Peptides against a protein of PDB entry 4GXB. Designs and how they scored, part 17

Target 1, 277 residues: chain A of PDB entry 4GXB
Amino acid sequence: VPTEEVSLEVLLSNGQKVLVNVLTSDQTEDVLEAVAAKLDLPDDLIGYFSLFLVREKEDGAFSFVRKLQEFELPYVSVTSLRSQEYKIVLRKSYWDSAYDDDVMENRVGLNLLYAQTVSDIERGWILVTKEQHRQLKSLQEKVSKKEFLRLAQTLRHYGYLRFDACVADFPEKDCPVVVSAGNSELSLQLRLPGQQLREGSFRVTRMRCWRVTSSVPLPSGSTSSPGRGRGEVRLELAFEYLMSKDRLQWVTITSPQAIMMSICLQSMVDELMVKKS

## One batch from the design tools (peptide; aimed at target 1 M207 R208 C209 L248)

Design b2_p13_6_s1 (made by RFdiffusion4, then SolubleMPNN; from b2_p13_6, 4 letters changed)
Fold by OpenDDE base, seed 3:
Structure b2_p13_6_s1 (fold): chain B 277 residues (1-277), chain A 13 residues (1-13)
Amino acid sequence: as target 1 above (277 residues)
Amino acid sequence: LGSEQVFENPVFE
């Protein structure tokens, strides 16, 4: 691709558009720096954020595809997909809420965290009671961003990334589940027929390993799932989990976001490694 | 066609 100056749109979690002038040859960090400069985010806070490739759904929600890697050219990565549904999103890229303290010290950092948190609540990624929602709305009306975040930090699934509804083989085969990643775990929410909502918590520290599998289903005449186009790639994330003492069991999630789930696992592992150093 | 990537977890306990 020839090096050209282009206007690139980067979205915040709330859908706010940030337009930056970059080169088509600019790598992920270059684009991130340009976004930071546009937002007046200081250089020392850039590392707390990353660029993500997402698919914008019809309802305006974002389905996270993957984190953009350092060697990537964000302009090329997004435009090569030849679909306007794909966007680049800026989001915080750490899991431990303790790092919020560093980011919140800066006005721009505070605003970014606030906007992300508001969006996550609105999208139902952060789980709130009616009373908590009332309190959050009151704080939002007062524009008390710090207090809003402090309350939000106490909420269930704060800092989690919620995935699109998918299928797992746990606790039973072909169980519809909603997966969320955060707090060094994968949370699997499921509702079995006639049962209440259940949540399975899978801590990263109890995962021996995980794998991502890509497969193309053979056209079997009989079991064409009605909604899958011929030749659609099936992605799975499987992890081997320590269920009890000396008992490992594989759990497999079938999802188009399996790669993103794996990236989240790796990211959580990396952060835990840093914390242990 | 299929591919598999396996990741070992260094923080496994």
Scores: peptide ipSAE 0.628, ipTM 0.952, DockQ to the pose 0.807
OpenDDE base, seeds 1, 2, 4, 5: peptide ipSAE 0.625, 0.627, 0.626, 0.627; ipTM 0.952, 0.952, 0.952, 0.952

Design b2_p13_6_s2 (made by RFdiffusion4, then SolubleMPNN; from b2_p13_6, 4 letters changed)
Fold by OpenDDE base, seed 3:
Structure b2_p13_6_s2 (fold): chain B 277 residues (1-277), chain A 13 residues (1-13)
Amino acid sequence: as target 1 above (277 residues)
Amino acid sequence: LGSEEVFENPVFE
C-alpha cells in the first residue's frame, strides 16, 4: 500500500468519534499516539489504552474482534475488511482497577474512563441493581466523574469485557452462554430450561492452558445448522480447567470472538505476571 | 481445513 496521508476515525467506547490524520503506513502505536494527541492525553498514560478492532452491530453495540497488534497498520487492518461495520475503538487495556487511580489523576484520563464506564453500564456489561442505577444516574447528572467511577468500581463485572451470546459445552453440550472476561476470570452466564440464571466463574489461575481452534465444517447434508453459511469458519476457545484437586476438565466455547477471548486471557495472564514481579 | 494454537498458562496454580 502506498504511503498516503489519510483521515482515520477512532471511536471511544461511547461512540464518540475521534478523527486523526495519519499515514497509511503508521503502525498501531503511531495511531494510538495520534489519538492521544488529539485528545490531549499525556504520553505517560498512553500505555493504559489500546486500539481494538470491533464490529458495530445494528443496535450500535460493539462486538470486539481483536486487539490491534503492534506491527499492524490500523488503517489497512480496518479498511481491508471492506465493510463499514468494522471500527477501531479506543479502550482501557488493563484489568486491575487499581490502575484507574493513575489514569484518573489526569482530566483526559478521567474523562475516558468515565465515558467507557457509562457506556459499559448502558450496554449492560456492568451489572447494576435498581438502587445502584439510581445512584449512578444521580452522579452522572451532577457530572461527578470521580465519585461515579468509585461507585462503579464496586459493581459486579466492573472492568469486564462482555462478548456476544455464544455456545459452550459446559455444563452441558450446546449450552447458550454469555461470556465475560475480567478480574482474571471468564464468567459464563447461562440459563438452562426452567432454571434461574447461573454463573460459572473460571479463574485464570486455575486454567492449565487454553487453545483456539479454527475449523471449516464439512458440508454434511444432515447437520447444516440453519444459520451458518456454507464455508463459514468455526472458531472455538477451549481451556483446561482445574475443577477440583487433581481433576482437569476441558471447557469449550464456540464463538466468533474466540480469538478475542484468547487475547483477553493472555492479557490477564500478562498482567498477573507483572503483578507477581 | 483447521488450525489450532495452544497457550500454556504460566500463572497456573
Scores: peptide ipSAE 0.613, ipTM 0.950, DockQ to the pose 0.808
OpenDDE base, seeds 1, 2, 4, 5: peptide ipSAE 0.611, 0.611, 0.611, 0.612; ipTM 0.950, 0.950, 0.950, 0.951

Design b2_p13_7 (made by RFdiffusion4)
Pose (drawn by RFdiffusion4):
Structure b2_p13_7 (pose): chain A 263 residues (1-190, 198-221, 229-277), chain P 13 residues (1-13)
Amino acid sequence: VPTEEVSLEVLLSNGQKVLVNVLTSDQTEDVLEAVAAKLDLPDDLIGYFSLFLVREKEDGAFSFVRKLQEFELPYVSVTSLRSQEYKIVLRKSYWDSAYDDDVMENRVGLNLLYAQTVSDIERGWILVTKEQHRQLKSLQEKVSKKEFLRLAQTLRHYGYLRFDACVADFPEKDCPVVVSAGNSELSLQLREGSFRVTRMRCWRVTSSVPLPSGGRGEVRLELAFEYLMSKDRLQWVTITSPQAIMMSICLQSMVDELMVKKS
Amino acid sequence: LGSEDLTFNPAFL
């Protein structure tokens, strides 16, 4: 891509706009640093956040497509799709909530965690009852951002990433499920199954050839993971999802974080 | 089959 200065909108998890001037040839880290500079996020906290490509739904929710890799050009990644529904999003990119402590030591870092947690509750990524949700919106007005976040850290699925509803062959073939990734596991809500990353020997992403539109082709995508169900018993679990690659990225990210910790 | 990608988990067990 010829080098040229352009304006790029990067959204926070709640949809707040962050406008940055970047080059068409800037890579992911360059764009991330420009967003951090605009938000006044310290350099030493940039590593706790990443940029994601998402599809914004009609209701404003985001369906995560992929985390942008180091070699990617974010301006090109989003513009090449030729659709205003696709957006670049900044979101925390670690899994263990112990890292929230490092981020919350800074006002901007705290504000970012607060903003995405509020949105996570609103969009049902964090699981609360109708009554609890009512209480939370109230506590939100009455407590500091820090206190609100400390409470949120104890809520079901805090720190998880939720995927569009899809199907899986667990427990039975073609079961409708909601899949979420977090806390070193995949959660399948059918009843529920919890599949620990440390019990996955490997996982595989497969795709059909592109098919004519039922002007975009369609592809059937699957994410299958080989799971140690019990001693010396491995069983494949298959999820059929257009977001199979994002699920694979989350599994790799969670495995990588476990290994960094182990080291 | 259009494509296949397989990843092995180094944190297995």

Design b2_p13_7_s1 (made by RFdiffusion4, then SolubleMPNN; from b2_p13_7, 5 letters changed)
Fold by OpenDDE base, seed 2:
Structure b2_p13_7_s1 (fold): chain B 277 residues (1-277), chain A 13 residues (1-13)
Amino acid sequence: as target 1 above (277 residues)
Amino acid sequence: LGSEEVFENPVFL
């Protein structure tokens, strides 16, 4: 692509549009810096955020595709897909809520975390009781952003990224699940017929390894999942988990977001490595 | 054609 000045749209978690003028040759960090500048986010806080490629759903929800890598050209990455459903989203890129303290000290950082958190609650990524929801709404009405975040930090799945409904082989084959990544774990939520909602928590520290597999299913006549055309790539994330003492078991998740899940795992691992150093 | 990428976890217990 020739180097040209272009207008690039970057979305916040709440769908707010940030328009930046960048070069088509600008790398991810260059675009991130441009977004930060547009928002008046200080340079020392840029590292707490990342750009993500997402697919916007009909309801306006975001399906995270992947994190944009350092060498990528965000303009090219999004436009090459030739679909308006693909967007670039700015989101916080750390997992430990302790880092919120650094970000919240700045007005812009606070606003970004607040907007993200409100959106995550509205989308059901953060799980809230009726009473908690009432408290959050009251704080939102008062525009008490810090207090809102402090309450939100105590909520179930705060800071988690929720994936689209997918399938896992745990606890049984072909179980419909909702996967969420956060707090150094993968949470698998499932509801079997006639059963209560169950959650499996898979801590990253108990994963020996994980793998991402890409395959093209053979046209086997039976499992026409509605909407998968002939020849669609099947992505799987599998991880080998220490279920009990000396007992490793593979868990496999079939999801078009398997790459994003793997990126989350790596990111959580990296953060844990930094904390151990 | 299938591809596989494996990641070892350095923070595994």
Scores: peptide ipSAE 0.629, ipTM 0.952, DockQ to the pose 0.777
OpenDDE base, seeds 1, 3, 4, 5: peptide ipSAE 0.626, 0.629, 0.627, 0.627; ipTM 0.951, 0.952, 0.952, 0.951

Design b2_p13_7_s2 (made by RFdiffusion4, then SolubleMPNN; from b2_p13_7, 7 letters changed; failed a check: a repeat of another design)
Amino acid sequence: MGSEEVFENPVFE

Design b2_p13_7_s3 (made by RFdiffusion4, then SolubleMPNN; from b2_p13_7, 6 letters changed)
Fold by OpenDDE base, seed 2:
Structure b2_p13_7_s3 (fold): chain B 277 residues (1-277), chain A 13 residues (1-13)
Amino acid sequence: as target 1 above (277 residues)
Amino acid sequence: LGSEEVFENPVFQ
């Protein structure tokens, strides 16, 4: 693509549009800096955020596809898909809520975290009780962003990324699950017929390894889910988990977001490595 | 063609 100046739309978690003028040859960091400048986010806080490729659903929810890598050209990455459903989203890229303290010291950083957190609650990514929801709404009405975030930080799945409903082979084969990544774990929520909601917590520190596989299903005559065309790539994330003392077991998640899940795992591992150093 | 990428976890305990 010839180097040209273009207008690129980057979305915040709440769907707010940030238009930036960039070059088609600008890499991810260049675009991120342009977005930061547009928002008046200081340079020292840029590293707490990343650009993500997402698919916007009909309801306006975002299905995270992947994090944009450093060598990527965001304009090319999004436009090459030739679908308006694909968007670039700015989101915080750390997992430990302790880093919120650094970001919250700045007005723009505070606003970004607030907008993200409000959106995550509204989307059901952060789990709230009725009473907690009332408290959050009261704080939102008062525009008390710091207090809102402090309360939100105590909530279940604060800082988690929630994935689209998918399938896992745990606890049983072909279990419908909702996966969330955060706090150095994968949370698998499942509701079996006639049962209460169950959650499996898989801590990253108990994963020996993980793998991402892509396969093209052979046309098996079995009525696969009606929405998969004959040629759709099946993506799986599998991890080998220490279930108990000296007992490793593979858990496999079948999801179009398997790559994003793997990116989350790597990101959580990287953050843990930094904390150990 | 199936592809596989494996990641070893350095923080495995």
Scores: peptide ipSAE 0.615, ipTM 0.950, DockQ to the pose 0.770
OpenDDE base, seeds 1, 3, 4, 5: peptide ipSAE 0.612, 0.615, 0.613, 0.613; ipTM 0.950, 0.950, 0.950, 0.950

Design b2_p13_7_s4 (made by RFdiffusion4, then SolubleMPNN; from b2_p13_7, 5 letters changed)
Fold by OpenDDE base, seed 2:
Structure b2_p13_7_s4 (fold): chain B 277 residues (1-277), chain A 13 residues (1-13)
Amino acid sequence: as target 1 above (277 residues)
Amino acid sequence: LGSEQVFENPVFL
């Protein structure tokens, strides 16, 4: 692509549009800096955020595709897909809520975390009781952003990224699950017919390894999941988990977001490595 | 064609 000045749209978690003028040759960090500048986010806080490629759903929800890598050209990465459903989203890129303290000290950082958190609650990524929801709404009405975040930090799945409904082989084959990544774990939520909601928590520290597999299913006649055309790539994330003492078991998730799940795992691992150093 | 990428976990217990 020739180097040209272009207008690039970057979305916040709440769908707010940030328009930046960048070069088509600008790398991810250059675009991130441009977004930060547009928002008046200080340079020392840029590292707490990342750009993500997402697919916007009909309801306006975001399906995270992947984190944009350092060498990528965000303009090219999004436009090459030739679909308006693909967007670039700015989101916080750390997992430990302790880092919120650094970000919240700045007005812009606070606003970004607040907007993200409100959106995550509205989308059901953060799980709230009726009473908690009432408290959050009251704080939102008062525009008490810090207090809102402090309450939100105590909530179930705060800071988690929720994936689209997918399939896992745990606890049984072909179980419909909702996966969420956060707090150094993968949470698998499932509801079997006639059963209560169940959650499996898989801590990253108990994963020996994980793998991402890409395959093209053979046209086997039976499992036409409605909507998968002939020849669609099947992505799987599998991880080998220490279920009990000396007992490793593979868990496999079939999801078009398997790459994003793997990126989350790596990111959580990297953060844990930094904390150990 | 299938591809696989494996990641070892350095923070595994």
Scores: peptide ipSAE 0.647, ipTM 0.954, DockQ to the pose 0.775
OpenDDE base, seeds 1, 3, 4, 5: peptide ipSAE 0.639, 0.646, 0.639, 0.644; ipTM 0.953, 0.953, 0.953, 0.953

Design b2_p13_8 (made by RFdiffusion4)
Pose (drawn by RFdiffusion4):
Structure b2_p13_8 (pose): chain A 263 residues (1-190, 198-221, 229-277), chain P 13 residues (1-13)
Amino acid sequence: VPTEEVSLEVLLSNGQKVLVNVLTSDQTEDVLEAVAAKLDLPDDLIGYFSLFLVREKEDGAFSFVRKLQEFELPYVSVTSLRSQEYKIVLRKSYWDSAYDDDVMENRVGLNLLYAQTVSDIERGWILVTKEQHRQLKSLQEKVSKKEFLRLAQTLRHYGYLRFDACVADFPEKDCPVVVSAGNSELSLQLREGSFRVTRMRCWRVTSSVPLPSGGRGEVRLELAFEYLMSKDRLQWVTITSPQAIMMSICLQSMVDELMVKKS
Amino acid sequence: SSETLHHNPAFES
């Protein structure tokens, strides 16, 4: 891509706009640093956040497509799709909530965690009852951002990433499920199954050839993971999802974080 | 079509 200065909108998890001037040839880290500079996020906290490509739904919710890799050009990644529904999003990119402590030591870092947690509750990524949700919106007005986040860290599925509803062959073939990734596991809500990353020997992403539109082709995508169900018993679990690649990225990210910790 | 396989270094048998 010829080098040219352009304006790029990067959204926070709640949809707040962050406008940055970047080059068409800037890579992911360059764009991330420009967003951090605009938000006044310290350099030493940039590594706790990443940029994601998402599809914004009619209701404003985001369906995560992929985390942008180092080699990618974010301006090109989003513009090449030729659709205003696709957005670049900044979101925390670690899994263990112990790292929230490092981020919350800074006012901007705390503000970012607070904003995405509020959005996570509003969009049902964090699981609360109708009554609890009522209480939370109230506590939100009455408590500091820090206090609100400490409470949110104890809520069901805090720190998880939720995927569009899809199907899986667990427990039975073609079961409708909601899959979320977090806390070193995949959660399948059918009833529920919890599949620990440390019990996955491997996982595979497969795709059909592109098919005529039912001007976009369609592809059937699957993410299958080989799971240690019990001693010396491995069983494949298959999820059929247009977001199979994002699920695979989350599994790799969670495995990588476990290994960094182990080291 | 495509297939990509990932092996888990954190696997625990």

Design b2_p13_8_s1 (made by RFdiffusion4, then SolubleMPNN; from b2_p13_8, 7 letters changed; failed a check: a repeat of another design)
Amino acid sequence: GSEEVFENPVFEA

Design b2_p13_8_s2 (made by RFdiffusion4, then SolubleMPNN; from b2_p13_8, 7 letters changed)
Fold by OpenDDE base, seed 3:
Structure b2_p13_8_s2 (fold): chain B 277 residues (1-277), chain A 13 residues (1-13)
Amino acid sequence: as target 1 above (277 residues)
Amino acid sequence: GSEQVFENPVFEA
């Protein structure tokens, strides 16, 4: 691709557009720096954020596709998909809420975390009770961003990424689940007919390994889910989990977001490695 | 088909 100056749109979690002038040859970090400069985010806080490729749904929700790689060209990556549904999103890239303290010290960092958290609550990624929702609304009306975040940090699935509904083989084969990644775990939420919502928590420290598999299903008469056309690539994330003492079991998630789930696992592992060092 | 495997260095046995 010839090197040219272009305008690139980067979205915040709330859908706010940040337009940056970059070169088509600018790598992910160059674009991230341009976004930070546009937002007046200090250089020392840039490392707390990443650029993600997402698919914007009709309702304005974001389906995370993957994190942009360091040596990737964001302009090329998004435009090569030839669909207006694909967007680049700025989001925090750490899991431990303790790092919020560093980010919140800066006005711009605070605003970014606040906007992300509001969006995550509105999208149902962060789980709230009726009373908590009332408290959050009151704080939002007062525009008390710090207090809002402090309350939000105590909420279930704060800091998690929620994935689109998919299928797992746990606890039963072909079980519909909603997967969320955060707090060094994968949370699998399921609701079986006539049953209450159940959650399986899979801590990263109990995963021996994981794998991402890509396959093209043979046109075998198995009724693929009605929404996947015949011949679409099937992605799976499988992890080998320590269920009990000396008992490892594979859990397999079938999802178009399997790559993103794997990226989340690696990111959580990396953060845990930093904490252990 | 393709497969990528990741070993977990923070696995606690």
Scores: peptide ipSAE 0.662, ipTM 0.967, DockQ to the pose 0.813
OpenDDE base, seeds 1, 2, 4, 5: peptide ipSAE 0.660, 0.662, 0.660, 0.660; ipTM 0.967, 0.967, 0.967, 0.967

Design b2_p13_8_s3 (made by RFdiffusion4, then SolubleMPNN; from b2_p13_8, 6 letters changed)
Fold by OpenDDE base, seed 3:
Structure b2_p13_8_s3 (fold): chain B 277 residues (1-277), chain A 13 residues (1-13)
Amino acid sequence: as target 1 above (277 residues)
Amino acid sequence: GSETVFENPVFEA
């Protein structure tokens, strides 16, 4: 791609558009710096955020595809998909809420975390009771951003990334689940017929390894699942989990977001490694 | 098909 100056749209979690003038040859960090500059985010806070490739759904929700890598050219990465559904989103890239304290000290950082948290609550990524929701709304109406975040930090799945509904082989084969990543775990929420909502929590520290598998299903003549066109790549994330003492078991998630799930796992691992050093 | 395996350095046995 020839090097040209272009206007690139980067979205915040709440859908706010940030337009930046960048070169088509600018790498992820260059674009991130441009976004930070546009927002007046200090340089020392840039590292707390990342750019993500997402697919915008019809309802305006974001399906996270992957984190943009350092060597990537964000303009090329998003435009090469030839679909306006794909967007670049700025989001916080750390998991430990303790890092919120650093970000919240800055007005712009505070605003970014606030906007993200509001969006996550609105999307149902953060789980709230009726009373908590009332309290959050009151704080939002008062624009008490710090207090809002402090309350939000106590909520279930605060800081989690929620994935689209998918399928797992746990606890049963072909079980419909909603996966969320955060707090050094994968949370698998499931509702079996006639049963209450159940959650399986899989801590990263109990995962020996994980794998991402891509396969093209052979056109089996009979079971045309109605929605999968001939030749769609099936992605799976599998992890080997320590269920009990000396008992490892593979858990497999079938999801088009398997790559993103793996990225989350790696990111959580990396953060844990930093804390141990 | 392709497979990528990641070993977890923070695994606690």
Scores: peptide ipSAE 0.656, ipTM 0.967, DockQ to the pose 0.822
OpenDDE base, seeds 1, 2, 4, 5: peptide ipSAE 0.653, 0.656, 0.654, 0.654; ipTM 0.966, 0.967, 0.966, 0.966

Design b2_p13_8_s4 (made by RFdiffusion4, then SolubleMPNN; from b2_p13_8, 7 letters changed)
Fold by OpenDDE base, seed 2:
Structure b2_p13_8_s4 (fold): chain B 277 residues (1-277), chain A 13 residues (1-13)
Amino acid sequence: as target 1 above (277 residues)
Amino acid sequence: GSEIVFENPVFEA
């Protein structure tokens, strides 16, 4: 692509649009810096955020496709898909809520975390009780952003990224699950007919390894998931998990977001490595 | 098909 000045739209988690003027040749960091500048986010806080490629669903929700890598050209990455449903989203890129303290010290950082958290609650990514929801709404009405975040930090799945409904082979084959990544774990939520919501928590520290597999399903008559055309690539994330002492078991998740899940795992691992050093 | 495997350095056996 020739180097040209272009207007690039970057969305916040709540769908707020940030328009930046960048070069088509600008790399991810360049675009991120431009977004930060537009938002008046200090340079020292840029590292707490990343750009993500997402697919906007009909309901306005975002399906995370992948994190944009450093060498990528965000303009090219999004426009090459030739679909208006693909967007670039700014989101915090750390997992430990302790880092919120650094970000919250700045007004812009606080606003970003607040907007993200509100959106995550509204989307059901963060799990809230009725009472907690009432408290959060009260704080939101008062525009008490710090207090809102402090309460939110105590909530189940705070800081998690929720994926689209998919399928896993745990606890049983072909189980419909909702996967969420956060707090150095993958959470697999399932609701079987007539049963209560069940959650499997898989801590990253108990994963020996994981793999991403791409395959082309054979046109077998039975697994016509509605909407998968013939020849669509099937993605799977599998991880080998220490279920008990000396017992490793593979868990496999079939999802178009398998790559994003793997990116989350790597990101959580990287953060843990930094903490151990 | 293709497969990419990631070893976990923070695995606690």
Scores: peptide ipSAE 0.652, ipTM 0.966, DockQ to the pose 0.809
OpenDDE base, seeds 1, 3, 4, 5: peptide ipSAE 0.651, 0.652, 0.650, 0.650; ipTM 0.966, 0.966, 0.966, 0.966

## One batch from the design tools (peptide; aimed at target 1 M207 R208 V212 L242)

Design b2_p14_1 (made by RFdiffusion4)
Pose (drawn by RFdiffusion4):
Structure b2_p14_1 (pose): chain A 263 residues (1-190, 198-221, 229-277), chain P 14 residues (1-14)
Amino acid sequence: VPTEEVSLEVLLSNGQKVLVNVLTSDQTEDVLEAVAAKLDLPDDLIGYFSLFLVREKEDGAFSFVRKLQEFELPYVSVTSLRSQEYKIVLRKSYWDSAYDDDVMENRVGLNLLYAQTVSDIERGWILVTKEQHRQLKSLQEKVSKKEFLRLAQTLRHYGYLRFDACVADFPEKDCPVVVSAGNSELSLQLREGSFRVTRMRCWRVTSSVPLPSGGRGEVRLELAFEYLMSKDRLQWVTITSPQAIMMSICLQSMVDELMVKKS
Amino acid sequence: LELPPGHELPSSTY
């Protein structure tokens, strides 16, 4: 891509706009640093956040497509799709909530975690009852951002990433499920299954050839993971999802974080 | 129960 200065909108998890001037040839880290500079996020906290490509739904929710890799050009990644429904999003990119402590030591970092947690509750990524949700919106007005976040850290599925509804062959073939990734596991809500990352020997992403539109082709995508169900018993679990690659990225990210910790 | 670190296999098209 010829080098040229352009304006790039980067959204926070709640849809707030962050406008940055970047080059068409800037890579992911360059764009991330420009966003951090605009938000006044310290350099030493940039590594706790990443940029994601998402599809924004009619209701404003985001369906995560992929985390942008180091070699990617974010301006090109989103513009090449030729559709205004695709957006670049900034979101925390670690899994263990112990890292929230490092981020919350800074006002901007705290504000970012607060904003995405509020959105996570509003969009049902964090699981609460109707009554609890009512209480939370109230506590939100009455408590500091810090206190609100400390409470949110104890809520069901805090720190998880939720995927569009899809199907899986667990427990039975073609079961409708909602899959979420977090806390070193995949959660399948059918009843529920909890599949620990440490019990996955490997996982595989497969795709059908592109098929004519039922001007975009369609592809059947699957994420299958080989799971240690019991001693010396491995069983494949298959998820059919257009977001199979994002799920695979989350599994790799969670495995990588476990290994960094182990080291 | 645990295993060595898991990983993604090479992607394929069917």

